# Peptides against a protein of PDB entry 1Y0J, part 4

Target 1, 39 residues: chain A of PDB entry 1Y0J
Amino acid sequence: EARECVNCGATATPLWRRDRTGHYLCNACGLYHKMNGQN

## One batch from the design tools (peptide; aimed at target 1 C5 Y24 Y32 N39)

Design b1_p10_6_s1 (made by RFdiffusion4, then SolubleMPNN; from b1_p10_6, 4 letters changed)
Fold by OpenDDE base, seed 5:
Structure b1_p10_6_s1 (fold): chain B 39 residues (1-39), chain A 10 residues (1-10)
Amino acid sequence: as target 1 above (39 residues)
Amino acid sequence: SLPYKPENLA
């Protein structure tokens, strides 16, 4: 079914990412999270 | 949630 980024709420992205705890993030938010080393 | 919110996706 539908998926949304837990950070920005986007429902579409070129690449879905997951943070270390399994939350779905859009590509942009996922990269930001990765670069800033947040939980 | 994180501080960054991409305007082109939100």
Scores: peptide ipSAE 0.136, ipTM 0.672, DockQ to the pose 0.074
OpenDDE base, seeds 1, 2, 3, 4: peptide ipSAE 0.112, 0.119, 0.117, 0.111; ipTM 0.663, 0.669, 0.670, 0.666

Design b1_p10_6_s2 (made by RFdiffusion4, then SolubleMPNN; from b1_p10_6, 3 letters changed)
Fold by OpenDDE base, seed 2:
Structure b1_p10_6_s2 (fold): chain B 39 residues (1-39), chain A 10 residues (1-10)
Amino acid sequence: as target 1 above (39 residues)
Amino acid sequence: DLPYKPENLA
């Protein structure tokens, strides 16, 4: 399977995260969204 | 999709 961060487009990350609606985010973007109340 | 998408986060 192929996965891509819906925010930055990264295809590889040490840890895949997911937002409240189920969209995949790379670790960095996921943490950003979490800090800004959007994850 | 996402409500807000910053340009460069990774």
Scores: peptide ipSAE 0.104, ipTM 0.652, DockQ to the pose 0.091
OpenDDE base, seeds 1, 3, 4, 5: peptide ipSAE 0.098, 0.091, 0.092, 0.103; ipTM 0.652, 0.644, 0.637, 0.656

Design b1_p10_6_s3 (made by RFdiffusion4, then SolubleMPNN; from b1_p10_6, 6 letters changed)
Fold by OpenDDE base, seed 1:
Structure b1_p10_6_s3 (fold): chain B 39 residues (1-39), chain A 10 residues (1-10)
Amino acid sequence: as target 1 above (39 residues)
Amino acid sequence: AIDYRPENLA
């Protein structure tokens, strides 16, 4: 099955993350949004 | 802060 980052559309990442509502983010986007308080 | 956490946790 395919998975993609809801922010950048990437389909591969060294670590999948999830936001507070359960959407998948690649590692980079997850860290960026976490650090900056953005959704 | 918004919780953006790894899918897999220890």
Scores: peptide ipSAE 0.243, ipTM 0.701, DockQ to the pose 0.083
OpenDDE base, seeds 2, 3, 4, 5: peptide ipSAE 0.191, 0.162, 0.137, 0.120; ipTM 0.697, 0.663, 0.666, 0.666

Design b1_p10_6_s4 (made by RFdiffusion4, then SolubleMPNN; from b1_p10_6, 5 letters changed)
Fold by OpenDDE base, seed 5:
Structure b1_p10_6_s4 (fold): chain B 39 residues (1-39), chain A 10 residues (1-10)
Amino acid sequence: as target 1 above (39 residues)
Amino acid sequence: SIDYKPSNLA
């Protein structure tokens, strides 16, 4: 199953992350969201 | 490797 980062549209990442509501984020966007709290 | 865009910081 293919997925995309909901923030930047990336389709590949070293580590897929999910926010608290279940949206998929690439590693970089996920870390940014973790630090700053929003997409 | 994957290049991350500046948008990853938004």
Scores: peptide ipSAE 0.226, ipTM 0.715, DockQ to the pose 0.056
OpenDDE base, seeds 1, 2, 3, 4: peptide ipSAE 0.223, 0.122, 0.096, 0.104; ipTM 0.722, 0.671, 0.633, 0.659

Design b1_p10_7 (made by RFdiffusion4)
Pose (drawn by RFdiffusion4):
Structure b1_p10_7 (pose): chain A 39 residues (1-39), chain P 10 residues (1-10)
Amino acid sequence: as target 1 above (39 residues)
Amino acid sequence: DVTGPRRTLP
């Protein structure tokens, strides 16, 4: 609905986080790209 | 909007 997640596809996220590359990630897959540090 | 490739996370 809101956007297409590149890791899970869950559009029922409370908020969306954009990665530095410009991708759209959810609160889960987006947090992983932050906490992991790597890609 | 920039769309990334599909990827499976560990």

Design b1_p10_7_s1 (made by RFdiffusion4, then SolubleMPNN; from b1_p10_7, 4 letters changed)
Fold by OpenDDE base, seed 1:
Structure b1_p10_7_s1 (fold): chain B 39 residues (1-39), chain A 10 residues (1-10)
Amino acid sequence: as target 1 above (39 residues)
Amino acid sequence: PVVGPRVELP
C-alpha cells in the first residue's frame, strides 16, 4: 500500500501535501492546485 | 479527490 498522489498517481515526492479533506497530493500537484485557486 | 490536469513531478 504505497502512498499515491490522488491527482497524478505519483508514489514519490519531496513533500507530501494534503488537501482540505485529507487526501494526499504530491508537492507539484498540491502547488499547482494552490496556485490555481483549487486547493 | 482533486480534480484537474495531471501534474508531473519535477
Scores: peptide ipSAE 0.086, ipTM 0.627, DockQ to the pose 0.162
OpenDDE base, seeds 2, 3, 4, 5: peptide ipSAE 0.047, 0.078, 0.040, 0.063; ipTM 0.522, 0.609, 0.513, 0.585; seed 3 fails the geometry check

Design b1_p10_7_s2 (made by RFdiffusion4, then SolubleMPNN; from b1_p10_7, 4 letters changed)
Fold by OpenDDE base, seed 2:
Structure b1_p10_7_s2 (fold): chain B 39 residues (1-39), chain A 10 residues (1-10)
Amino acid sequence: as target 1 above (39 residues)
Amino acid sequence: PVVGPKRVLP
């Protein structure tokens, strides 16, 4: 079972995040989304 | 981050 960032496809990250609808994002993509409203 | 992601979520 390998989790993937729904945005960039990364399978490893220092911290898994989620978007507003619960999709898994890597730390970088999650922060970008949070700060900009989108990836 | 400053660098954009590989893909953009719809």
Scores: peptide ipSAE 0.139, ipTM 0.683, DockQ to the pose 0.132
OpenDDE base, seeds 1, 3, 4, 5: peptide ipSAE 0.120, 0.133, 0.135, 0.120; ipTM 0.674, 0.680, 0.674, 0.676; seed 5 fails the geometry check

Design b1_p10_7_s3 (made by RFdiffusion4, then SolubleMPNN; from b1_p10_7, 4 letters changed)
Fold by OpenDDE base, seed 4:
Structure b1_p10_7_s3 (fold): chain B 39 residues (1-39), chain A 10 residues (1-10)
Amino acid sequence: as target 1 above (39 residues)
Amino acid sequence: PVVGPKVTLP
C-alpha cells in the first residue's frame, strides 16, 4: 500500500505535501492546491 | 478533476 497523491495518484515525488485535512499530495499537486484552494 | 500547475518546484 504505497502512498499516493490523492489528486493525481502519483506514488513518487520529490516532496510530499498534505492538504488541510491531512491527505497526501505530491509536490506539484500540493503547490497547485495551496495556490488555488483545491485540486 | 485532476489538475496540476504549470510551474512546480522540485
Scores: peptide ipSAE 0.097, ipTM 0.634, DockQ to the pose 0.071
OpenDDE base, seeds 1, 2, 3, 5: peptide ipSAE 0.075, 0.080, 0.102, 0.076; ipTM 0.616, 0.626, 0.642, 0.610; seed 3 fails the geometry check

Design b1_p10_7_s4 (made by RFdiffusion4, then SolubleMPNN; from b1_p10_7, 3 letters changed)
Fold by OpenDDE base, seed 3:
Structure b1_p10_7_s4 (fold): chain B 39 residues (1-39), chain A 10 residues (1-10)
Amino acid sequence: as target 1 above (39 residues)
Amino acid sequence: PVVGPRRVLP
């Protein structure tokens, strides 16, 4: 099993992030979600 | 659907 960003499906990222409910996001998607409150 | 960027630059 490989980790995937729940938004874009990326399997590699400089930094894994998580949303407020614990879903894994790549760095870029995580930052977007954090800044905008949604994805 | 996918929303937001797959890549961002600082």
Scores: peptide ipSAE 0.131, ipTM 0.673, DockQ to the pose 0.085
OpenDDE base, seeds 1, 2, 4, 5: peptide ipSAE 0.111, 0.127, 0.107, 0.117; ipTM 0.667, 0.678, 0.662, 0.675; seeds 1, 2, 5 fail the geometry check

Design b1_p10_8 (made by RFdiffusion4)
Pose (drawn by RFdiffusion4):
Structure b1_p10_8 (pose): chain A 39 residues (1-39), chain P 10 residues (1-10)
Amino acid sequence: as target 1 above (39 residues)
Amino acid sequence: QTTTATPRPH
């Protein structure tokens, strides 16, 4: 609905986080790209 | 959209 997640596809996220590369990630897959540090 | 980054483990 809101956007297409590149890791899970869950559009029922409370909020969306954009990665530095410009991708659209959820509160789960987006947090992983932050906490992991790597890609 | 797509990415080459490693996906999140479940």

Design b1_p10_8_s1 (made by RFdiffusion4, then SolubleMPNN; from b1_p10_8, 4 letters changed)
Fold by OpenDDE base, seed 2:
Structure b1_p10_8_s1 (fold): chain B 39 residues (1-39), chain A 10 residues (1-10)
Amino acid sequence: as target 1 above (39 residues)
Amino acid sequence: ETTDARPRPP
């Protein structure tokens, strides 16, 4: 299995995050979404 | 391969 950030497509990150619906986000995208009130 | 990339708007 290959995990992938649903936002940017990254397959590697120092910390996997998840949006409110459970989709995986890389650390950077997860923080971006969180700070901007997104997924 | 793609590592932790810069985020972009959905």
Scores: peptide ipSAE 0.211, ipTM 0.712, DockQ to the pose 0.174
OpenDDE base, seeds 1, 3, 4, 5: peptide ipSAE 0.199, 0.173, 0.183, 0.188; ipTM 0.695, 0.663, 0.680, 0.686; seed 4 fails the geometry check

Design b1_p10_8_s2 (made by RFdiffusion4, then SolubleMPNN; from b1_p10_8, 4 letters changed)
Fold by OpenDDE base, seed 3:
Structure b1_p10_8_s2 (fold): chain B 39 residues (1-39), chain A 10 residues (1-10)
Amino acid sequence: as target 1 above (39 residues)
Amino acid sequence: ETTDAAPRPP
């Protein structure tokens, strides 16, 4: 798919995540945001 | 070009 992480631009990830507004994040960025109280 | 790896800040 032509999907991209809105944080880092990655186009491949073992697990796509989404922020509160529905934008896609790769697994790593999604976890980072979650762990740092963001998202 | 890029793939998932380590957590990245915005």
Scores: peptide ipSAE 0.178, ipTM 0.682, DockQ to the pose 0.171
OpenDDE base, seeds 1, 2, 4, 5: peptide ipSAE 0.157, 0.155, 0.139, 0.170; ipTM 0.664, 0.662, 0.649, 0.671; seed 2 fails the geometry check

Design b1_p10_8_s3 (made by RFdiffusion4, then SolubleMPNN; from b1_p10_8, 4 letters changed)
Fold by OpenDDE base, seed 2:
Order: sequence, then C-alpha cells, then structure tokens
Structure b1_p10_8_s3 (fold): chain B 39 residues (1-39), chain A 10 residues (1-10)
Amino acid sequence: as target 1 above (39 residues)
Amino acid sequence: ETTDAVPRPP
C-alpha cells in the first residue's frame, strides 16, 4: 500500500494527517493547513 | 528512515 500527500506529493511522513474532506496530508502540510483554517 | 516535505501553500 502507498499513500501520498495531496498537497506536496510526499510518500513518507512522521504523521499522516487528514483534511476536513478526508484527504491525506503529510504532517508538515497538515500543520500548514491547520494554521490557515483548512484542516 | 522518514523524511517530511516542506509544506507549500495549496
């Protein structure tokens, strides 16, 4: 199985996050989205 | 080994 960040395309991350629509984000992109009210 | 990308704006 493979997973990919829908924002940056990363395939590995210390922590997978999900946006409010259920799409996977790497930890870094997820935190960015959270800070901007998108996750 | 795990590497995390630098985030980019959507």
Scores: peptide ipSAE 0.132, ipTM 0.615, DockQ to the pose 0.153
OpenDDE base, seeds 1, 3, 4, 5: peptide ipSAE 0.122, 0.123, 0.071, 0.123; ipTM 0.604, 0.610, 0.549, 0.599

Design b1_p10_8_s4 (made by RFdiffusion4, then SolubleMPNN; from b1_p10_8, 4 letters changed)
Fold by OpenDDE base, seed 2:
Structure b1_p10_8_s4 (fold): chain B 39 residues (1-39), chain A 10 residues (1-10)
Amino acid sequence: as target 1 above (39 residues)
Amino acid sequence: ETTSARPRPP
């Protein structure tokens, strides 16, 4: 089993983040969501 | 293998 970013599909990241519903996002996508009010 | 992160709008 491997964790995957629900936004971009990446399986490796320096830091895993989660959105408000608990889904995993890679660091970059998590920051993008945060900047746009979605995380 | 490793897949790099690439952010984009949902």
Scores: peptide ipSAE 0.137, ipTM 0.632, DockQ to the pose 0.184
OpenDDE base, seeds 1, 3, 4, 5: peptide ipSAE 0.130, 0.127, 0.111, 0.085; ipTM 0.618, 0.623, 0.620, 0.574

## One batch from the design tools (peptide; aimed at target 1 R3 C5 C8)

Design b1_p11_1 (made by RFdiffusion4)
Pose (drawn by RFdiffusion4):
Structure b1_p11_1 (pose): chain A 39 residues (1-39), chain P 11 residues (1-11)
Amino acid sequence: as target 1 above (39 residues)
Amino acid sequence: SLLEALVAAAL
């Protein structure tokens, strides 16, 4: 609905986080890209 | 893994 997640596809996220590369990620897959540090 | 756990929590 809101956007297409590149890791899970869950559009029922409370909020969306954009990665530095410009991708759209959820509160879960987006947090991974922050906490992991790597890609 | 961390990604698998987070993906499971999102679904």

Design b1_p11_1_s1 (made by RFdiffusion4, then SolubleMPNN; from b1_p11_1, 3 letters changed)
Fold by OpenDDE base, seed 3:
Structure b1_p11_1_s1 (fold): chain B 39 residues (1-39), chain A 11 residues (1-11)
Amino acid sequence: as target 1 above (39 residues)
Amino acid sequence: SLLEKLKAEAL
């Protein structure tokens, strides 16, 4: 199994991030979530 | 979308 961004499904990213509840997000989605708190 | 724009630009 491979890690997937819970927001966009990406399996590769320069930097894995996590949201406040611990879900993995790709770099871009992590930044987006940080800015907007959502998809 | 904002998401896609960010995805293209984010480091």
Scores: peptide ipSAE 0.106, ipTM 0.701, DockQ to the pose 0.423
OpenDDE base, seeds 1, 2, 4, 5: peptide ipSAE 0.103, 0.091, 0.083, 0.085; ipTM 0.696, 0.646, 0.639, 0.659

Design b1_p11_1_s2 (made by RFdiffusion4, then SolubleMPNN; from b1_p11_1, 4 letters changed)
Fold by OpenDDE base, seed 2:
Structure b1_p11_1_s2 (fold): chain B 39 residues (1-39), chain A 11 residues (1-11)
Amino acid sequence: as target 1 above (39 residues)
Amino acid sequence: SLLDELKALAL
């Protein structure tokens, strides 16, 4: 099995992040969510 | 969408 970003589907990232509910996000999507508070 | 925003920002 391969982990993937729940937002963009990326399977590789320099840093895995997670949202408030524990879903995995790639670094880029995670930062976007954090900075904007939304998808 | 988030993907569109990321692409627009070249991120």
Scores: peptide ipSAE 0.075, ipTM 0.634, DockQ to the pose 0.303
OpenDDE base, seeds 1, 3, 4, 5: peptide ipSAE 0.055, 0.062, 0.054, 0.054; ipTM 0.572, 0.594, 0.572, 0.577

Design b1_p11_1_s3 (made by RFdiffusion4, then SolubleMPNN; from b1_p11_1, 4 letters changed)
Fold by OpenDDE base, seed 1:
Structure b1_p11_1_s3 (fold): chain B 39 residues (1-39), chain A 11 residues (1-11)
Amino acid sequence: as target 1 above (39 residues)
Amino acid sequence: SLLEELKEKAL
């Protein structure tokens, strides 16, 4: 199966994260959203 | 953008 970050489209990351609704985010986007509440 | 820079660092 192929997974991609819903924010930036990356298909690989050291750590997959998920937003509050369960969508997959790469590590960077997940941290950015967590810390800033935006992308 | 900041997001792109963080992406490069994380990946």
Scores: peptide ipSAE 0.045, ipTM 0.570, DockQ to the pose 0.577
OpenDDE base, seeds 2, 3, 4, 5: peptide ipSAE 0.039, 0.044, 0.041, 0.030; ipTM 0.507, 0.567, 0.549, 0.472; seed 2 fails the geometry check

Design b1_p11_1_s4 (made by RFdiffusion4, then SolubleMPNN; from b1_p11_1, 3 letters changed)
Fold by OpenDDE base, seed 3:
Structure b1_p11_1_s4 (fold): chain B 39 residues (1-39), chain A 11 residues (1-11)
Amino acid sequence: as target 1 above (39 residues)
Amino acid sequence: SLLEKLVEEAL
């Protein structure tokens, strides 16, 4: 099946991350959210 | 910014 970053829609990333509610984020967006608490 | 983070991954 397919997976998408809930923030940017990317379907591929070096490392899948997740937000506090379990939604998938690409590596870049996950790091951004971690640092800023927002997209 | 978000865009900057995306660019870091893409390039």
Scores: peptide ipSAE 0.072, ipTM 0.608, DockQ to the pose 0.387
OpenDDE base, seeds 1, 2, 4, 5: peptide ipSAE 0.066, 0.043, 0.067, 0.066; ipTM 0.603, 0.526, 0.596, 0.605

Design b1_p11_2 (made by RFdiffusion4)
Pose (drawn by RFdiffusion4):
Structure b1_p11_2 (pose): chain A 39 residues (1-39), chain P 11 residues (1-11)
Amino acid sequence: as target 1 above (39 residues)
Amino acid sequence: PLPPLVDFPPH
């Protein structure tokens, strides 16, 4: 509905986080890209 | 309504 997640596809996220490359990630897959540090 | 969008800060 809101956007297409590139890791899970869950559009029922409380918020969406954009990665530095410009992708759209959720509060779960987006947090991974932050906490992991790598891609 | 759509959920809020948050950008990561640069390094």

Design b1_p11_2_s1 (made by RFdiffusion4, then SolubleMPNN; from b1_p11_2, 3 letters changed)
Fold by OpenDDE base, seed 1:
Structure b1_p11_2_s1 (fold): chain B 39 residues (1-39), chain A 11 residues (1-11)
Amino acid sequence: as target 1 above (39 residues)
Amino acid sequence: PLPPVVDEPPP
């Protein structure tokens, strides 16, 4: 199986992150949401 | 190792 960012659908990233509920986020989406608190 | 945890994306 392939991993996918639950926010943007990206399947590749320099660093996979997870949100507080355990869903996978690409590095960019994870950082953006963490820093700005918005989509 | 687990990936780093970030805040859950807003709805």
Scores: peptide ipSAE 0.098, ipTM 0.633, DockQ to the pose 0.219
OpenDDE base, seeds 2, 3, 4, 5: peptide ipSAE 0.097, 0.083, 0.079, 0.076; ipTM 0.632, 0.610, 0.585, 0.582; seed 4 fails the geometry check

Design b1_p11_2_s2 (made by RFdiffusion4, then SolubleMPNN; from b1_p11_2, 4 letters changed)
Fold by OpenDDE base, seed 5:
Structure b1_p11_2_s2 (fold): chain B 39 residues (1-39), chain A 11 residues (1-11)
Amino acid sequence: as target 1 above (39 residues)
Amino acid sequence: PLPPVVEEPPP
């Protein structure tokens, strides 16, 4: 029921991001993916 | 404004 990062499972983050299909990523995972184009 | 969207992570 709690929001979770689809990559790392974190439930808390300074900023929630989203992928193209609307799934949630924590800020760290979202930035990592953006910067590296990979997990 | 919403933060930038990233590509879907690989499974």
Scores: peptide ipSAE 0.104, ipTM 0.641, DockQ to the pose 0.144
OpenDDE base, seeds 1, 2, 3, 4: peptide ipSAE 0.101, 0.095, 0.102, 0.080; ipTM 0.643, 0.630, 0.650, 0.586; seeds 1, 4 fail the geometry check

Design b1_p11_3 (made by RFdiffusion4)
Pose (drawn by RFdiffusion4):
Parts: sequence; structure tokens; C-alpha cells
Structure b1_p11_3 (pose): chain A 39 residues (1-39), chain P 11 residues (1-11)
Amino acid sequence: as target 1 above (39 residues)
Amino acid sequence: PKPVPPPEPPP
């Protein structure tokens, strides 16, 4: 609905987080890219 | 994980 997640596809996320590369991630897959540090 | 498309600009 809102966007297409590149890790899970869950559009029912409370909020969307954009990665530094410009991709759209959710509150789960987006948090992973932050906490992991790597890609 | 799914195939990663090119990034889009923000709204």
C-alpha cells in the first residue's frame, strides 16, 4: 500500500525509514540496516 | 530478501 519493502514486503509498518542509498525500508528491515551497520 | 529496485525520490 504505502511502499514496497525490499526485505519482507510488509506495508503495515507504523513508519517508513529511508536508507542512505535512498531505498525505502520499514521499521523492521530499516532498523536492521541501522543496527547492523553493514548492508 | 527481495530483488532491490533502484531507489525513488521521496514524496

Design b1_p11_3_s1 (made by RFdiffusion4, then SolubleMPNN; from b1_p11_3 with P1A E8L)
Fold by OpenDDE base, seed 4:
Structure b1_p11_3_s1 (fold): chain B 39 residues (1-39), chain A 11 residues (1-11)
Amino acid sequence: as target 1 above (39 residues)
Amino acid sequence: AKPVPPPLPPP
């Protein structure tokens, strides 16, 4: 089974990222999360 | 404690 972005379901990305709880995000979703996420 | 943020838009 391939890795999936937990936000959008993408299975391919130039760079896998992780959110603060360790869930995998594609590059685009991870950048959006980093720029717009709450704390 | 903090609320769960809304879901992010897809790329």
Scores: peptide ipSAE 0.094, ipTM 0.552, DockQ to the pose 0.059
OpenDDE base, seeds 1, 2, 3, 5: peptide ipSAE 0.085, 0.083, 0.066, 0.081; ipTM 0.548, 0.566, 0.564, 0.568

Design b1_p11_3_s2 (made by RFdiffusion4, then SolubleMPNN; from b1_p11_3, 3 letters changed)
Fold by OpenDDE base, seed 4:
Structure b1_p11_3_s2 (fold): chain B 39 residues (1-39), chain A 11 residues (1-11)
Amino acid sequence: as target 1 above (39 residues)
Amino acid sequence: SLPVPPPVPPP
């Protein structure tokens, strides 16, 4: 199986994150969401 | 399936 960031489509990241609803995000997109209060 | 959240600027 493979995993990809729901925002940017990246398939590799130093750290997989999940948003408040459980969607997988790469580290960079996850941090952006967190810092800017995005969902 | 789950809805994809609205996009934010890519890295």
Scores: peptide ipSAE 0.105, ipTM 0.580, DockQ to the pose 0.103
OpenDDE base, seeds 1, 2, 3, 5: peptide ipSAE 0.065, 0.103, 0.102, 0.102; ipTM 0.594, 0.585, 0.581, 0.585

Design b1_p11_3_s3 (made by RFdiffusion4, then SolubleMPNN; from b1_p11_3, 3 letters changed)
Fold by OpenDDE base, seed 4:
Structure b1_p11_3_s3 (fold): chain B 39 residues (1-39), chain A 11 residues (1-11)
Amino acid sequence: as target 1 above (39 residues)
Amino acid sequence: TLPVPPPVPPP
């Protein structure tokens, strides 16, 4: 039931983000992905 | 099946 970041496995974050495919990322992983990723 | 996003550095 608990949400989990698909990148780092974190179960808590100040803000849940989603990638273009809809997978959940913690705030830190999501920001890094947004600024540096190609997906 | 949904793809897995590319890995990024963990916090």
Scores: peptide ipSAE 0.112, ipTM 0.578, DockQ to the pose 0.102
OpenDDE base, seeds 1, 2, 3, 5: peptide ipSAE 0.057, 0.103, 0.106, 0.106; ipTM 0.579, 0.579, 0.550, 0.586

Design b1_p11_3_s4 (made by RFdiffusion4, then SolubleMPNN; from b1_p11_3, 3 letters changed)
Fold by OpenDDE base, seed 2:
Structure b1_p11_3_s4 (fold): chain B 39 residues (1-39), chain A 11 residues (1-11)
Amino acid sequence: as target 1 above (39 residues)
Amino acid sequence: SLPVPPPLPPP
């Protein structure tokens, strides 16, 4: 099985992140969430 | 069973 960013669908990233509810985000989407208080 | 976060600008 392959991991996928729940926001952009990316299957590869230098660092997998997780949101507050445990969903996987690529590094870029995760940082965007963090900086903008999203999710 | 897991909620999907609101869409954000892609990288």
Scores: peptide ipSAE 0.090, ipTM 0.566, DockQ to the pose 0.102
OpenDDE base, seeds 1, 3, 4, 5: peptide ipSAE 0.072, 0.053, 0.087, 0.086; ipTM 0.561, 0.545, 0.565, 0.562

Design b1_p11_4 (made by RFdiffusion4)
Pose (drawn by RFdiffusion4):
Structure b1_p11_4 (pose): chain A 39 residues (1-39), chain P 11 residues (1-11)
Amino acid sequence: as target 1 above (39 residues)
Amino acid sequence: PFLRPAPPPEP
């Protein structure tokens, strides 16, 4: 609905986080790209 | 890594 997640596809996220590369991630897959540090 | 086909990123 809102956007297409590149890791899970869950559009029922409370909020969306954009990665530095410009991708759209959810609160789960987006948090992973922050906490992991790597890609 | 991305597990699904990723759309082009926005600026």

Design b1_p11_4_s1 (made by RFdiffusion4, then SolubleMPNN; from b1_p11_4 with L3R R4L)
Fold by OpenDDE base, seed 5:
Structure b1_p11_4_s1 (fold): chain B 39 residues (1-39), chain A 11 residues (1-11)
Amino acid sequence: as target 1 above (39 residues)
Amino acid sequence: PFRLPAPPPEP
């Protein structure tokens, strides 16, 4: 199995990010979550 | 995997 973004399902990204709970996000989703996921 | 509450970013 390959790593995938828990938000959009992407399996490739220029930079893997992790949310505050440690789940993997692609770069785009990670940036979006950082800006909009404080709640 | 599980879905986050935040939607995917717009292009």
Scores: peptide ipSAE 0.103, ipTM 0.625, DockQ to the pose 0.133
OpenDDE base, seeds 1, 2, 3, 4: peptide ipSAE 0.095, 0.094, 0.092, 0.096; ipTM 0.607, 0.613, 0.611, 0.630

Design b1_p11_4_s2 (made by RFdiffusion4, then SolubleMPNN; from b1_p11_4 with L3R)
Fold by OpenDDE base, seed 3:
Structure b1_p11_4_s2 (fold): chain B 39 residues (1-39), chain A 11 residues (1-11)
Amino acid sequence: as target 1 above (39 residues)
Amino acid sequence: PFRRPAPPPEP
């Protein structure tokens, strides 16, 4: 099965990121998450 | 956890 960004559902990204609890985020969502923190 | 969801990347 394909990996999915837990925020936007994307299955492809130039860089997979992980949040501090290990959830996969695409690059764009990961950067947004880093900027805005937990909310 | 997100105030506003980030858009998906372009294909």
Scores: peptide ipSAE 0.155, ipTM 0.699, DockQ to the pose 0.084
OpenDDE base, seeds 1, 2, 4, 5: peptide ipSAE 0.121, 0.138, 0.135, 0.134; ipTM 0.677, 0.713, 0.712, 0.698; seeds 2, 4, 5 fail the geometry check

Design b1_p11_4_s3 (made by RFdiffusion4, then SolubleMPNN; from b1_p11_4, 3 letters changed)
Fold by OpenDDE base, seed 2:
Structure b1_p11_4_s3 (fold): chain B 39 residues (1-39), chain A 11 residues (1-11)
Amino acid sequence: as target 1 above (39 residues)
Amino acid sequence: PFRLPPPPPEP
């Protein structure tokens, strides 16, 4: 089973992150959402 | 069940 970013669908990333509600995000999406303060 | 904003440039 391959994990995927809930935002962009990427299945590979140098670092998996999680949003405030616990959903998995790739590094890039996680940082983007963190910076923009968006869910 | 939830919506996220558009993604940043592709990783």
Scores: peptide ipSAE 0.115, ipTM 0.611, DockQ to the pose 0.074
OpenDDE base, seeds 1, 3, 4, 5: peptide ipSAE 0.099, 0.096, 0.094, 0.090; ipTM 0.591, 0.589, 0.586, 0.579; seed 5 fails the geometry check

Design b1_p11_4_s4 (made by RFdiffusion4, then SolubleMPNN; from b1_p11_4 with L3K R4L)
Fold by OpenDDE base, seed 2:
Structure b1_p11_4_s4 (fold): chain B 39 residues (1-39), chain A 11 residues (1-11)
Amino acid sequence: as target 1 above (39 residues)
Amino acid sequence: PFKLPAPPPEP
């Protein structure tokens, strides 16, 4: 294994998030995606 | 499989 944020490539984060289609995002990118929801 | 338009700084 070895998880990576699909947006920034980070491999470590205080909290892993997932977008509405199931892709893994770090906490920061996940919050950004949630607020701006493009793509 | 996707990249946000203007991603925040890396954690």
Scores: peptide ipSAE 0.130, ipTM 0.650, DockQ to the pose 0.136
OpenDDE base, seeds 1, 3, 4, 5: peptide ipSAE 0.125, 0.125, 0.108, 0.107; ipTM 0.650, 0.639, 0.633, 0.622

Design b1_p11_5 (made by RFdiffusion4)
Pose (drawn by RFdiffusion4):
Structure b1_p11_5 (pose): chain A 39 residues (1-39), chain P 11 residues (1-11)
Amino acid sequence: as target 1 above (39 residues)
Amino acid sequence: PAPPPALHLPA
């Protein structure tokens, strides 16, 4: 609905986070790219 | 950290 997640596809996320590369990630897959540090 | 599971859901 809102956007297409590249890790899970869950569009029912409370908020969307954009990665530094410009991708659109959810509160879960987007948090992973922050906490992991790597890609 | 581990990545969340892949659900493969469409938009």

